# Designs tried in a protein design run: peptides against a protein of PDB entry 5B16. Part 121

Target 1, 136 residues: chain A of PDB entry 5B16
Amino acid sequence: TPSRINHNERLEFLGDAVVEFLTSVHLYYLFPSLEEGGLATYRTAIVQNQHLAMLAKKLELDRFMLYAHGPDLCRESDLRHAMANCFEALIGAVYLEGSLEEAKQLFGRLLFNDPDLREVWLNYPLHPLQLQEPNT
Target 2, 136 residues: chain A of PDB entry 5B16 as posed
Amino acid sequence: TPSRINHNERLEFLGDAVVEFLTSVHLYYLFPSLEEGGLATYRTAIVQNQHLAMLAKKLELDRFMLYAHGPDLCRESDLRHAMANCFQALIGAVYLEGSLEEAKQLFGRLLFNDPDLREVWLNYPLHPLQLQEPNT

## One batch from the design tools (peptide; made by RFdiffusion4, then SolubleMPNN)

Design b2_p28_5_s3
Fold by OpenDDE base, seed 2:
Structure b2_p28_5_s3 (fold): chain B 136 residues (1-136), chain A 28 residues (1-28)
Amino acid sequence: as target 1 above (136 residues)
Amino acid sequence: MEEEQRNEEALEELREKLKKLYEERKRK
């Protein structure tokens, strides 16, 4: 359905922003002494299609994509890109229908299999020098 | 591929940094 496709693309658009935003916020607070270039490097790595596709695989979106669009996703790169987009759309939907917090939690749970790293990522105190910044 | 490799390295570095933060919290 054209309407559904459009809706999914819109969700992807939103999800892309949410993923990038959440990533940016967490990196910003976690590494108060890291320069912008370093922050950007980590953000890029986190939001790259390959990585998001890996996260999508944890939700078995690959099977979903192959089921729904198999003939159009014969190439690995195409599947990866589609999975990344689908993941973004999912995050977008979670944000839209739920909340930023829910999106954050879901994203964080998927980002790190190691519960210790996940805890650090999701639960961090604000650095004293960052207390002057608006709550984000 | 080179960019992908760089990104993977960055992810690993990030994990290491987070691990250090975790250890610091553990000690405190």
Scores: peptide ipSAE 0.641, ipTM 0.933, DockQ to the pose 0.922
Fold by OpenDDE base, seed 5:
Structure b2_p28_5_s3 (fold): chain B 136 residues (1-136), chain A 28 residues (1-28)
Amino acid sequence: as target 1 above (136 residues)
Amino acid sequence: MEEEQRNEEALEELREKLKKLYEERKRK
């Protein structure tokens, strides 16, 4: 239905912002000595459609996409884009219906298969020069 | 393809940086 499509697009819009925000915040705190260009490079890599699609695959959204849109997603690029959008919508929904913290946890778990890297990503001390900065 | 490759390299670098941070934290 048009209403459902509109709702999904709105969730994608929200999720896109949440993903970018979370990514930015974590990179900012984890790498206090990294210049803006470096931060932006990592952010771009993290939030690119191909990467988000890979994360979506971990949630088996590819199976969902096949079920829901199969014939329309025969091209790999189309599937990746759709999966990335779906992932954004999911994160948007988690934020909307849950919390930013829940979105952060989900995103962090998916970003890294290595639990050690997850721990670093999710748990970082504030740098002395960042003490006056907001937590988010 | 080139852009995607650059992004993959960036992700690898990120993971390496995080790994170093983990190791440093582990030693403390």
Scores: peptide ipSAE 0.637, ipTM 0.931, DockQ to the pose 0.955
Fold by OpenDDE base, seed 1:
Structure b2_p28_5_s3 (fold): chain B 136 residues (1-136), chain A 28 residues (1-28)
Amino acid sequence: as target 1 above (136 residues)
Amino acid sequence: MEEEQRNEEALEELREKLKKLYEERKRK
């Protein structure tokens, strides 16, 4: 069996892809007239380590990281990177053990504190020109 | 940092776009 460290790294790898995919899909449907460059700009902002670390803080992963790795995370930047990685691993685990839908719901709940924005993010109608495309 | 500032601005812009979408739905 792989070590816990190896397992977490694998989950992080998977979670990174899931976060990227979910972000891309939602942006694609929400903004059907936005060019690729604009979509990429929003995606980058959402999935960057600093933002994911902020989302991780909502789950109090910072407390966990400081408890488990405090001496190694004396710098704020180091903690931020570790929290982002941990968040990705968590999303990966939710997808792996649960479903993409569960990962989507968790991620969406954390992305926006405003419930109105959260509703828009999670519940969007398909644009008429997108009806021919597979939906998610 | 330049990159962090750009990303924060992008997030703010995204929130505004979503807010507009919400208001549009609300009016329908």
Scores: peptide ipSAE 0.640, ipTM 0.932, DockQ to the pose 0.927
Fold by OpenDDE base, seed 4:
Structure b2_p28_5_s3 (fold): chain B 136 residues (1-136), chain A 28 residues (1-28)
Amino acid sequence: as target 1 above (136 residues)
Amino acid sequence: MEEEQRNEEALEELREKLKKLYEERKRK
């Protein structure tokens, strides 16, 4: 179904941007003294396919992918890539049909199993009414 | 393999930094 594939790819495109944005914003506010290189390093680590695939595994997307697309995912690297893409599409869908806040919450919950770290990460809301400048 | 290792180290470092922030926040 070309239409469905196209839709998923579009959601992936959107989700990629959302994940990138959320990651960037939180890192920026959490570490005001960290240089760009350090911020970029953490962002890269967070949004890499391998990591996103691990997050996707928490949603049991691995079982879903193997069930639905097993023949095309004979290699582990292919599975990781597909899972990462699927995760991005999911985040994109959550943002599109819900809100950035919902995407933030979902992403944050998956990023950290430790509730303390999660609390710190989510301490900076992305809702327009709650956004503040780092120096204020 | 090297890239993966670097990323894992970065993630661990991030967790440590966040933990530090959490502890600092609790002390206030």
Scores: peptide ipSAE 0.641, ipTM 0.932, DockQ to the pose 0.848

Design b2_p28_5_s4
Fold by OpenDDE base, seed 4:
Order: sequence, then structure tokens, then C-alpha cells
Structure b2_p28_5_s4 (fold): chain B 136 residues (1-136), chain A 28 residues (1-28)
Amino acid sequence: as target 1 above (136 residues)
Amino acid sequence: SAEEERNRKALEELRERLRKLYEERKAK
């Protein structure tokens, strides 16, 4: 697609799936006894626009958005939504141009400022019955 | 909003659970 807008939207589409997948996989392995409802609750919290926008701030995407779009993002809610979309596009691009592992590392690094929590998130033991499951 | 508050609390709970897992690993 020659359109820059279309390209970015396509990256958002891909990135949304990658973020959703990574979140799901990590939660699944980290909490083998947690029911689906609990897993879904944490996933929803992680991937919501407000949270992704918060992660985007760590990359100074707010500064970028203000530079690139300016007054079009005067409302805080509009800025958050745009930042979340931009974050998804970034993850999508990292996956597309790099690898799922690179996307995983970037996402994990941003999810937690606490290195201990980050370590747990990124390095989890596999449950015996999970050895047959996708373990990205 | 109420939804935002629920999600914030969920994230806090998640962090606490991860911390617990970390401490358990350290203890072994």
C-alpha cells in the first residue's frame, strides 16, 4: 500500500495481534492455575489503550506525537488513543522487520520498570503440560 | 472511569503476583 496512513494502520493491525499474543502467552505460562476469566482480566488491563499509551510515554512518543500532529491531539483522550495506536504500529514494525523475540523483549522491557518483575515476565518456567504448547 | 479504575487495580494485582513469583524463585 502506497499510502502512509494505510501502511501505519496495517502495522497497527499487526501490532495489536502481536501485543495480544505475547500478553496471552506470558500470562498463560506464568499462571498455570489461573482460570480463563482471570487471564482475560489481566490481558485486558495490559492491552487497553490507556496502558499502552503509558508505555508509549517511555519511548517519548508523546513528544513525537505533539511534534508530528500538534493541535489535532489537543484532547488528552485523543492523544492517548493516538499514542496507543502508534505503540501498536511500532511493535508491529519490530515484529515485521525483526522477529517475535525482538518484539517480546521490547514489550517486556517497557511493561515493567522493576527489573525483578521484568525477569519473571520474560523468563518463566514451562509447565509440564505446556511443553507441547507454543512457547514464544 | 470505573473501567479505568478496574484495570489499574488489575495491573497492581498482576505486579503483586509477579513479585510473589519472584520471591518464591529466590527462596529456592
Scores: peptide ipSAE 0.668, ipTM 0.943, DockQ to the pose 0.931
Fold by OpenDDE base, seed 5:
Structure b2_p28_5_s4 (fold): chain B 136 residues (1-136), chain A 28 residues (1-28)
Amino acid sequence: as target 1 above (136 residues)
Amino acid sequence: SAEEERNRKALEELRERLRKLYEERKAK
């Protein structure tokens, strides 16, 4: 059990970075004229626990959390926080066992229910001024 | 909270911006 907990926490650590990275990359390319503050605003909104918990709910992680940790998650805010962490761990696992691309696809699918928005998010042309920078 | 509201508005704005990008792409 302790080993499993540690493993999940490590996955969360990794997933947090992956979510942050993917979000940053997409925003960077999608909005080449947006200043850092604006980029950061959108990133913060996307990666906030409240939002990630909403994404986690799409995967029914709320049911999982209640099943596995119900007694410790009686407060809604605690559940949301735990769900967000669990979501990050999941993304971390997808990246670890699969690839960044797979993590990107999953994350993008969850971010937007609207297929049009999803398409834009996942498929963006490089801005001419960005062509000189390394592909990330 | 105020923070949550700001984030909600940011997400809405993001969606709108993405929609505009989509429409622009569609028009090409």
Scores: peptide ipSAE 0.664, ipTM 0.943, DockQ to the pose 0.925
Fold by OpenDDE base, seed 2:
Structure b2_p28_5_s4 (fold): chain B 136 residues (1-136), chain A 28 residues (1-28)
Amino acid sequence: as target 1 above (136 residues)
Amino acid sequence: SAEEERNRKALEELRERLRKLYEERKAK
């Protein structure tokens, strides 16, 4: 039986991809005229450890991490990194046990406290030109 | 760090852009 650590690492691996994917898709549709560099800039900002750690804090993962791994997380940077990883694992688990849609909803809810921004992020009409690309 | 600051600013810019999109939708 694989260790729980191994399982978490695998979930993190999956979650990382899911977070990246969801972020990419939303940015792509939201900003059809934005160049790749701009899209990448926003994606990087969204998926950075510090940001994901902040999202994780909303789920009180910081307290969890300190409780479970306090001795190993003496530095703030270490805690942030661990929280980010834990967040990714959570998203991975949500995707794995649920669906991409569920992961999207959870991620979106955490990304923006402002319901207006959240609505825009989660509910965007396809750009007319994007409709020409049905496989996207 | 400088990188973190750049990312923070990028997030802020993103929020502003999303706000703009929201307002545009509201106006329609």
Scores: peptide ipSAE 0.668, ipTM 0.944, DockQ to the pose 0.918
Fold by OpenDDE base, seed 1:
Structure b2_p28_5_s4 (fold): chain B 136 residues (1-136), chain A 28 residues (1-28)
Amino acid sequence: as target 1 above (136 residues)
Amino acid sequence: SAEEERNRKALEELRERLRKLYEERKAK
């Protein structure tokens, strides 16, 4: 396997964890009374391949993928999966070469087109009971 | 698919809940 492919797969691995972590943390603080099942439902919806592929499209990764891997992406499902993986790798790279804060800001900007929703997502108030919880 | 539909509905519900939180914050 070419070195570049291995590197992308490693970045994808890291990015997957970062996206999962950021999503979990934000949901946890935003909905202090929501049961685990509800939190998991929202997390699953956010990190699903179809949704991440949609976020990737906002970065024009679809154009990139067709340019770089067009012959291998003849099916829509293949393109969607590849875009989701590429998005994860990108987030992984942002975290690796930048910071978790930079990854959080980028991810938040892409998650919501509505600036009001984005503001709530990125700048959530701390619940009184959460003051006793350590910051992760 | 059914799974995709469930996820779509979940995202819609999430956005609605965030909107409510925004309005509540704005009212303070």
Scores: peptide ipSAE 0.667, ipTM 0.943, DockQ to the pose 0.924

Design b2_p28_6_s3
Fold by OpenDDE base, seed 3:
Structure b2_p28_6_s3 (fold): chain B 136 residues (1-136), chain A 28 residues (1-28)
Amino acid sequence: as target 1 above (136 residues)
Amino acid sequence: SAEKVLEELRKRIKELLEQRKQQQLQQQ
């Protein structure tokens, strides 16, 4: 339905911003001495469609896209683009229905297969809620 | 290459991890 399509497009719009924001913030705090150009280079690599599509594949969104839009996705490039958009919409939905923290966690889990690197990434920036956790 | 950039990113984060571990050891 048109309403669902509009909703997905809106979610994609939101998700794009969330992905961009999360990426920017984490890079900013992880590398306090890195110049803007370097930060931008990393961000570009992270948020470009090809990479987001790879992240989407980890969620098996490729199967979803082929199921839902298979006839329209004959080209690999089209599929990648669609997967990237779908990924953005998903992140947007997670943020909208959940929180920025939940979006951050999901995004971080997908960004890094190495759990140690993932932990480092996810700990930047330090969220106020994380600071409120009792010391064990 | 985006992949090369990402590899560099992972390398940099790994360095941060190592630094963090060293700091934790020093604080103990």
Scores: peptide ipSAE 0.615, ipTM 0.896, DockQ to the pose 0.822
Fold by OpenDDE base, seed 5:
Structure b2_p28_6_s3 (fold): chain B 136 residues (1-136), chain A 28 residues (1-28)
Amino acid sequence: as target 1 above (136 residues)
Amino acid sequence: SAEKVLEELRKRIKELLEQRKQQQLQQQ
């Protein structure tokens, strides 16, 4: 239905922003001495469709997509793109119905399989200069 | 490639992890 499609697209729109934001924030705090170009490089790698599709696969969204859309996703590239969009919509939904914190936790859990790395990503120590502006 | 970038990212985060562990050991 057009209403359902519109809803998903809106969630995707929101989720795209959330993913971008969360990624940016964590990178910013984790690497206080890294220049913008370096931060952007990491962010691009994290949020590009190929990577988001891999994260989506961890949630078995590929099976969902094939079930729901089947013949429309014959090419792997099409599936990856769709999965990335679906992942964004999911994050958008988690943010919308839950909170940014919940979205952060889910995203972080998927980003890193290593729980120790995950913990650092989620609970990074603030740089001394960052401590001077705790609310920034 | 994106994969190499992500590998570097994980490496750098791991370095942060090790630094944290060293700091904890030093404080104990």
Scores: peptide ipSAE 0.610, ipTM 0.895, DockQ to the pose 0.893
Fold by OpenDDE base, seed 2:
Structure b2_p28_6_s3 (fold): chain B 136 residues (1-136), chain A 28 residues (1-28)
Amino acid sequence: as target 1 above (136 residues)
Amino acid sequence: SAEKVLEELRKRIKELLEQRKQQQLQQQ
């Protein structure tokens, strides 16, 4: 239905922002001495369609996409793009219906298969300079 | 490539993990 399509697009819009925000915040705290260019490089790698599609595949969204939109996703690139969008919509929905914390946990769980690395990502240490830096 | 960047990211986080472990050992 057109209403559902519009709703999904809105969720995607929201999810895109949530993914971007979570990625940015975690990178910022993890690497307090890393220049903006380096932070942006990591962020780009994390949030680009190719990677988000990989995360979506962990949730088996590819099966869903092919079931629901198979005829429209003949090309691999189209499927990848659609999966990335669907992933963003999912994160948006989790944030909207749940919380930012739930979105963070889900995203972190998918980002890293290694639970120890995941722990570092989710519970980043605060650098002494970050603790002392005034809010501007 | 994006994969190489992500690999570097994981490597750096791994280093942070090791640093945490060392700090915990020193505190005990």
Scores: peptide ipSAE 0.614, ipTM 0.899, DockQ to the pose 0.919
Fold by OpenDDE base, seed 1:
Structure b2_p28_6_s3 (fold): chain B 136 residues (1-136), chain A 28 residues (1-28)
Amino acid sequence: as target 1 above (136 residues)
Amino acid sequence: SAEKVLEELRKRIKELLEQRKQQQLQQQ
């Protein structure tokens, strides 16, 4: 169905921007003395397909992808890329139908298994997203 | 590698956590 595929691609587009934005904002506030190059290095590591695919695996999106697209995803690199795209689409959907705060919470929860590190990422220092939108 | 960068990130965030804890203790 071209309509459904198009919708997912649009969600991926949106999700890509949301992931990029959230990552950038959090890094910016967490490391006020870090130069742009350092910020960009961390951002790249966080948002690259390889890492997003790992986050997707935590949601068992790999099982979903293999079920839906197994024959078309013969190569590991293809699967990882597809998983990353699917993850972005998910974040896009959460933002679209929920809120930026919900997307932030979900993304942060997946980024860090350690709840203490997660709390720092989300809440230290005082994050402007907490001021602008209601918490879930 | 990306994994090494992420490890460094986690380390730095942990340092922020520790700094926060120390600040809280000093204020008490």
Scores: peptide ipSAE 0.614, ipTM 0.897, DockQ to the pose 0.868

Design b2_p28_7_s1
Fold by OpenDDE base, seed 5:
Structure b2_p28_7_s1 (fold): chain B 136 residues (1-136), chain A 28 residues (1-28)
Amino acid sequence: as target 1 above (136 residues)
Amino acid sequence: MEALEKALRELEERIKKLYEERKKKEEE
């Protein structure tokens, strides 16, 4: 089903952008005093395939991948990479069929198991510097 | 990769600090 494969790859493309965008936005607001290099480091850490694969595992995408593509994913690293891509496709689909907000909520829920940390991430309360310059 | 994993841990710690700070403010 080449059409189906193409569709998933397109969703992955979209999801990759959404994940990176959401990550960037939240980091930007959470850490107003953090320089670009630091922001980029955290973003890279969050969106790296290894981490996304961990998030994907929470959705049992590993089971899905093994079921659908097991013969091609005999190496663990290959599985992780595929899981990350699948996760991106999922986020892309959520954004496409739902909204950025829904994608944000799902992503945030998966990022942090601790509900308190999750809440901070999702709402990114204003930092003192931001309170002083709310319009910036 | 290890460096990135460390970054994730550091990030979580920083967010935790933000939570604690917020909690403190709510109690004031």
Scores: peptide ipSAE 0.547, ipTM 0.897, DockQ to the pose 0.915
Fold by OpenDDE base, seed 3:
Structure b2_p28_7_s1 (fold): chain B 136 residues (1-136), chain A 28 residues (1-28)
Amino acid sequence: as target 1 above (136 residues)
Amino acid sequence: MEALEKALRELEERIKKLYEERKKKEEE
């Protein structure tokens, strides 16, 4: 329906900002001595459509996209863009209906397969609620 | 694409170093 499409596009808009923000904040705190250029390079790498599509694949969004829009996604590039957009919409929805913390957790879990690296990433910065209930 | 992949690998390596540093501090 037109309403669903419009809603999804709005969620993509929101999700794009959330992904950008979370990435920026975590990089900023993880690497306090890294110059802006270095931070920007890592951010660009993380938020690029190609990378977001890879994250989307971990959620099997590729399967979903092919199921829902297979005839319209004959090219790999088209599929990647669609997956990236869908991923952004998902993050946007999690933020909107849940919280920034929930979006952070989901995004962090997908960014790194290694639990140790994931733990380091997610701890920067500590959320205010985590400061109240520190694990360490 | 290769440049971005390189950046991601470098990032992962740097985070790994942070993990090792934290682990060392926890053991001391």
Scores: peptide ipSAE 0.555, ipTM 0.898, DockQ to the pose 0.852
Fold by OpenDDE base, seed 1:
Structure b2_p28_7_s1 (fold): chain B 136 residues (1-136), chain A 28 residues (1-28)
Amino acid sequence: as target 1 above (136 residues)
Amino acid sequence: MEALEKALRELEERIKKLYEERKKKEEE
């Protein structure tokens, strides 16, 4: 229905911002000496459609998309784009109905298959110089 | 696309390095 489509697009809009924010915050704390250009490069790599589609596949969203929109997704590129959008909508929904913390945990679990790397991402050490920086 | 894929690999390697450094400090 048009109403459901509109709702999903709004959730995608929100989810895009949440993914962008979470990615930015984690990169900022993980790499305190990395310049803005480097941070931006990693952020772009993480939030690009192809990567988000890969994360979506871990949730079996590809099966969902083919079931719900199969006739409209004949091309691989169309499927990837749709999966990325659906992933963002899902994150948006988790944030909206749950919390930013829940969105962070879900996103972190999907970013890395290695639990050790995941732990570092989610529980980054605070740099000594950051201890002197006031919270804004 | 190639540049972004490279960035993802570099990021993973850097995080892995952070893990190893943390592990060493915890064992000391």
Scores: peptide ipSAE 0.546, ipTM 0.897, DockQ to the pose 0.906
Fold by OpenDDE base, seed 4:
Structure b2_p28_7_s1 (fold): chain B 136 residues (1-136), chain A 28 residues (1-28)
Amino acid sequence: as target 1 above (136 residues)
Amino acid sequence: MEALEKALRELEERIKKLYEERKKKEEE
């Protein structure tokens, strides 16, 4: 329905911002000596649709998308784009209904299959705004 | 896109190095 589509698009909008923010903050603290250009390169790589679709696949969102929209997603490029959007909407929903911390944890768990790398990614200081209002 | 994929690989390697450095420091 139009209402459901609109709601999902709004969640996607929010999730896009959350993913962008979390990625930026973690990169900033992970690499204190890396110039802006390098930070931007890694951020772009992380948040691009192709990569987010890969993360979505770990949650079997491809199966979900085919179940919900199968005939409309026959092309791989369309599926990847839809999966990326769905992933953003999921992150947006987790942030909205839960907290930024929960969104961070979910995103971090999916970014790296290696638990050691995941730990490094997650165990860095958060931005002061996040520390002051972690649940907002 | 290939350049971005390379960036992801580089990022993972850099984080791996950070992990190894932490591990080494903890063992010392």
Scores: peptide ipSAE 0.554, ipTM 0.901, DockQ to the pose 0.859

Design b2_p28_7_s2
Fold by OpenDDE base, seed 2:
Structure b2_p28_7_s2 (fold): chain B 136 residues (1-136), chain A 28 residues (1-28)
Amino acid sequence: as target 1 above (136 residues)
Amino acid sequence: MEEAEEALKELEKLLKEKYEERKREKEE
């Protein structure tokens, strides 16, 4: 339905900002000596549709998308893009209904299969203002 | 995609280095 689609697109918009923001902040703090070009490179790699689609697959969103929109997603590239969007919407929803912290935790858990890397990523001090984000 | 994959691999290496560094700090 149009209303649901609009809502989902709005969540995607929000989620896109959240994942990019979280990625930026973590990279910034984790690598204080890394030049902007490097930071941007890693951010791009993390937040691009191809990577987000891979993260989405961990949540079995591929199966869901094929079930819901199979005929419209006959091309793999289209499926990846749709999965990435769905992933963004999910993160957006988590932020909206929960908190930035919850979004951070979910995103971080999916980013790395290696628990050691996950720990490094998640357990680094972030900007104090992020700790003050409103909760719903 | 290949460039992105390489970047992600490099990132993981950097994070691993940090992990090892923290581990050493805890052991000292």
Scores: peptide ipSAE 0.583, ipTM 0.908, DockQ to the pose 0.832
Fold by OpenDDE base, seed 1:
Structure b2_p28_7_s2 (fold): chain B 136 residues (1-136), chain A 28 residues (1-28)
Amino acid sequence: as target 1 above (136 residues)
Amino acid sequence: MEEAEEALKELEKLLKEKYEERKREKEE
């Protein structure tokens, strides 16, 4: 229904901001000596549609998308874009109905298959404002 | 996309280095 589509688009909007924020904060604190250009390069690589679609595949969103929207997703590029959007909406929903911490944990678990890299990413000092999460 | 893949590989390398550094610090 149009209302559900609109809701998903709003969640996608929120999720996009959350993903970008989390990525930026982690990169900023993990690499205090890295220049802005390097930070931006890594952020772009992490949050671009192609990469988010890859993360979405880990959640089997490809199967979900083909089941729900198969006739409209006959091209791989369309599927990737839809998967990335769906992933953002999911993160947005996790943040909205849960917390920023829950979104951070989910996103971090998906970013790296190597548990050592995941530990470094997730277990690093973050911005003090994250201790004061606003009500949703 | 190739540039992004290279960036991600470099990021993983940097994170691995940090992991090893932390491991050494914990062992000391």
Scores: peptide ipSAE 0.584, ipTM 0.909, DockQ to the pose 0.867
Fold by OpenDDE base, seed 3:
Structure b2_p28_7_s2 (fold): chain B 136 residues (1-136), chain A 28 residues (1-28)
Amino acid sequence: as target 1 above (136 residues)
Amino acid sequence: MEEAEEALKELEKLLKEKYEERKREKEE
């Protein structure tokens, strides 16, 4: 059995790919006339550690990190990076134990505070294979 | 960070426009 730390790192690896993929797919379908440069700009903004850390804060992962790893986090930048990694691990776990749809739903809910924007992001037609994933 | 924040704001604007378009379509 792998160590807990090793398992989390593996989940981060998976989650990073899932976040990147989901972001890319949504942007691609939502903006069919947007140039690659624009798509890349929005993707970068969404998936960068600083932004993921902000999403993690919505889940109160900052409180969790300080509780569990406070002594090891001496700088705010270290905390942000740790939160981003933890967020990736969470998404990875949701995908692994659940489905891509569940990961999509969680990620989309966190991306926007405005429910109208959430609806547009989450309910836009996507690739047919993604529609086959469990919704629960 | 500032550039990323601007990009996110622009994204929200684009999504809002799409929302309004869908709303109009449902009302027709």
Scores: peptide ipSAE 0.585, ipTM 0.908, DockQ to the pose 0.890
Fold by OpenDDE base, seed 5:
Structure b2_p28_7_s2 (fold): chain B 136 residues (1-136), chain A 28 residues (1-28)
Amino acid sequence: as target 1 above (136 residues)
Amino acid sequence: MEEAEEALKELEKLLKEKYEERKREKEE
């Protein structure tokens, strides 16, 4: 339905910002000596559609996409792009219905399979982020 | 994409270094 499509597109819009923001904040605080170029490089790598699609696959969004939109996603590249958008919409929904913290936790959990790396990513002091969203 | 994948690997190395650093700090 047009309404549903519009809603998902809006969530994607929000989720894109959330993913970008969370990534930026974590990189910024985790690597205080890293220059902007390095920060940007890692951020790009994390938030690009191809990578987000890989994260989406961990949630089996590929199965969902094939089920819901299979006929329109014949090419793998098209599927990846759609999965990335769907992933962003999901993160947007988690933020909207839950909190930024919940979005952070979900995103961080998916970013790294290694629990040690996950711990470093998620448990680095991010006090300023928390202050910006006191109710989340 | 290959460049991005390499960047992600580098990132993981950096995070691993931080993990080891924190581990050492706990042992002190």
Scores: peptide ipSAE 0.580, ipTM 0.908, DockQ to the pose 0.869

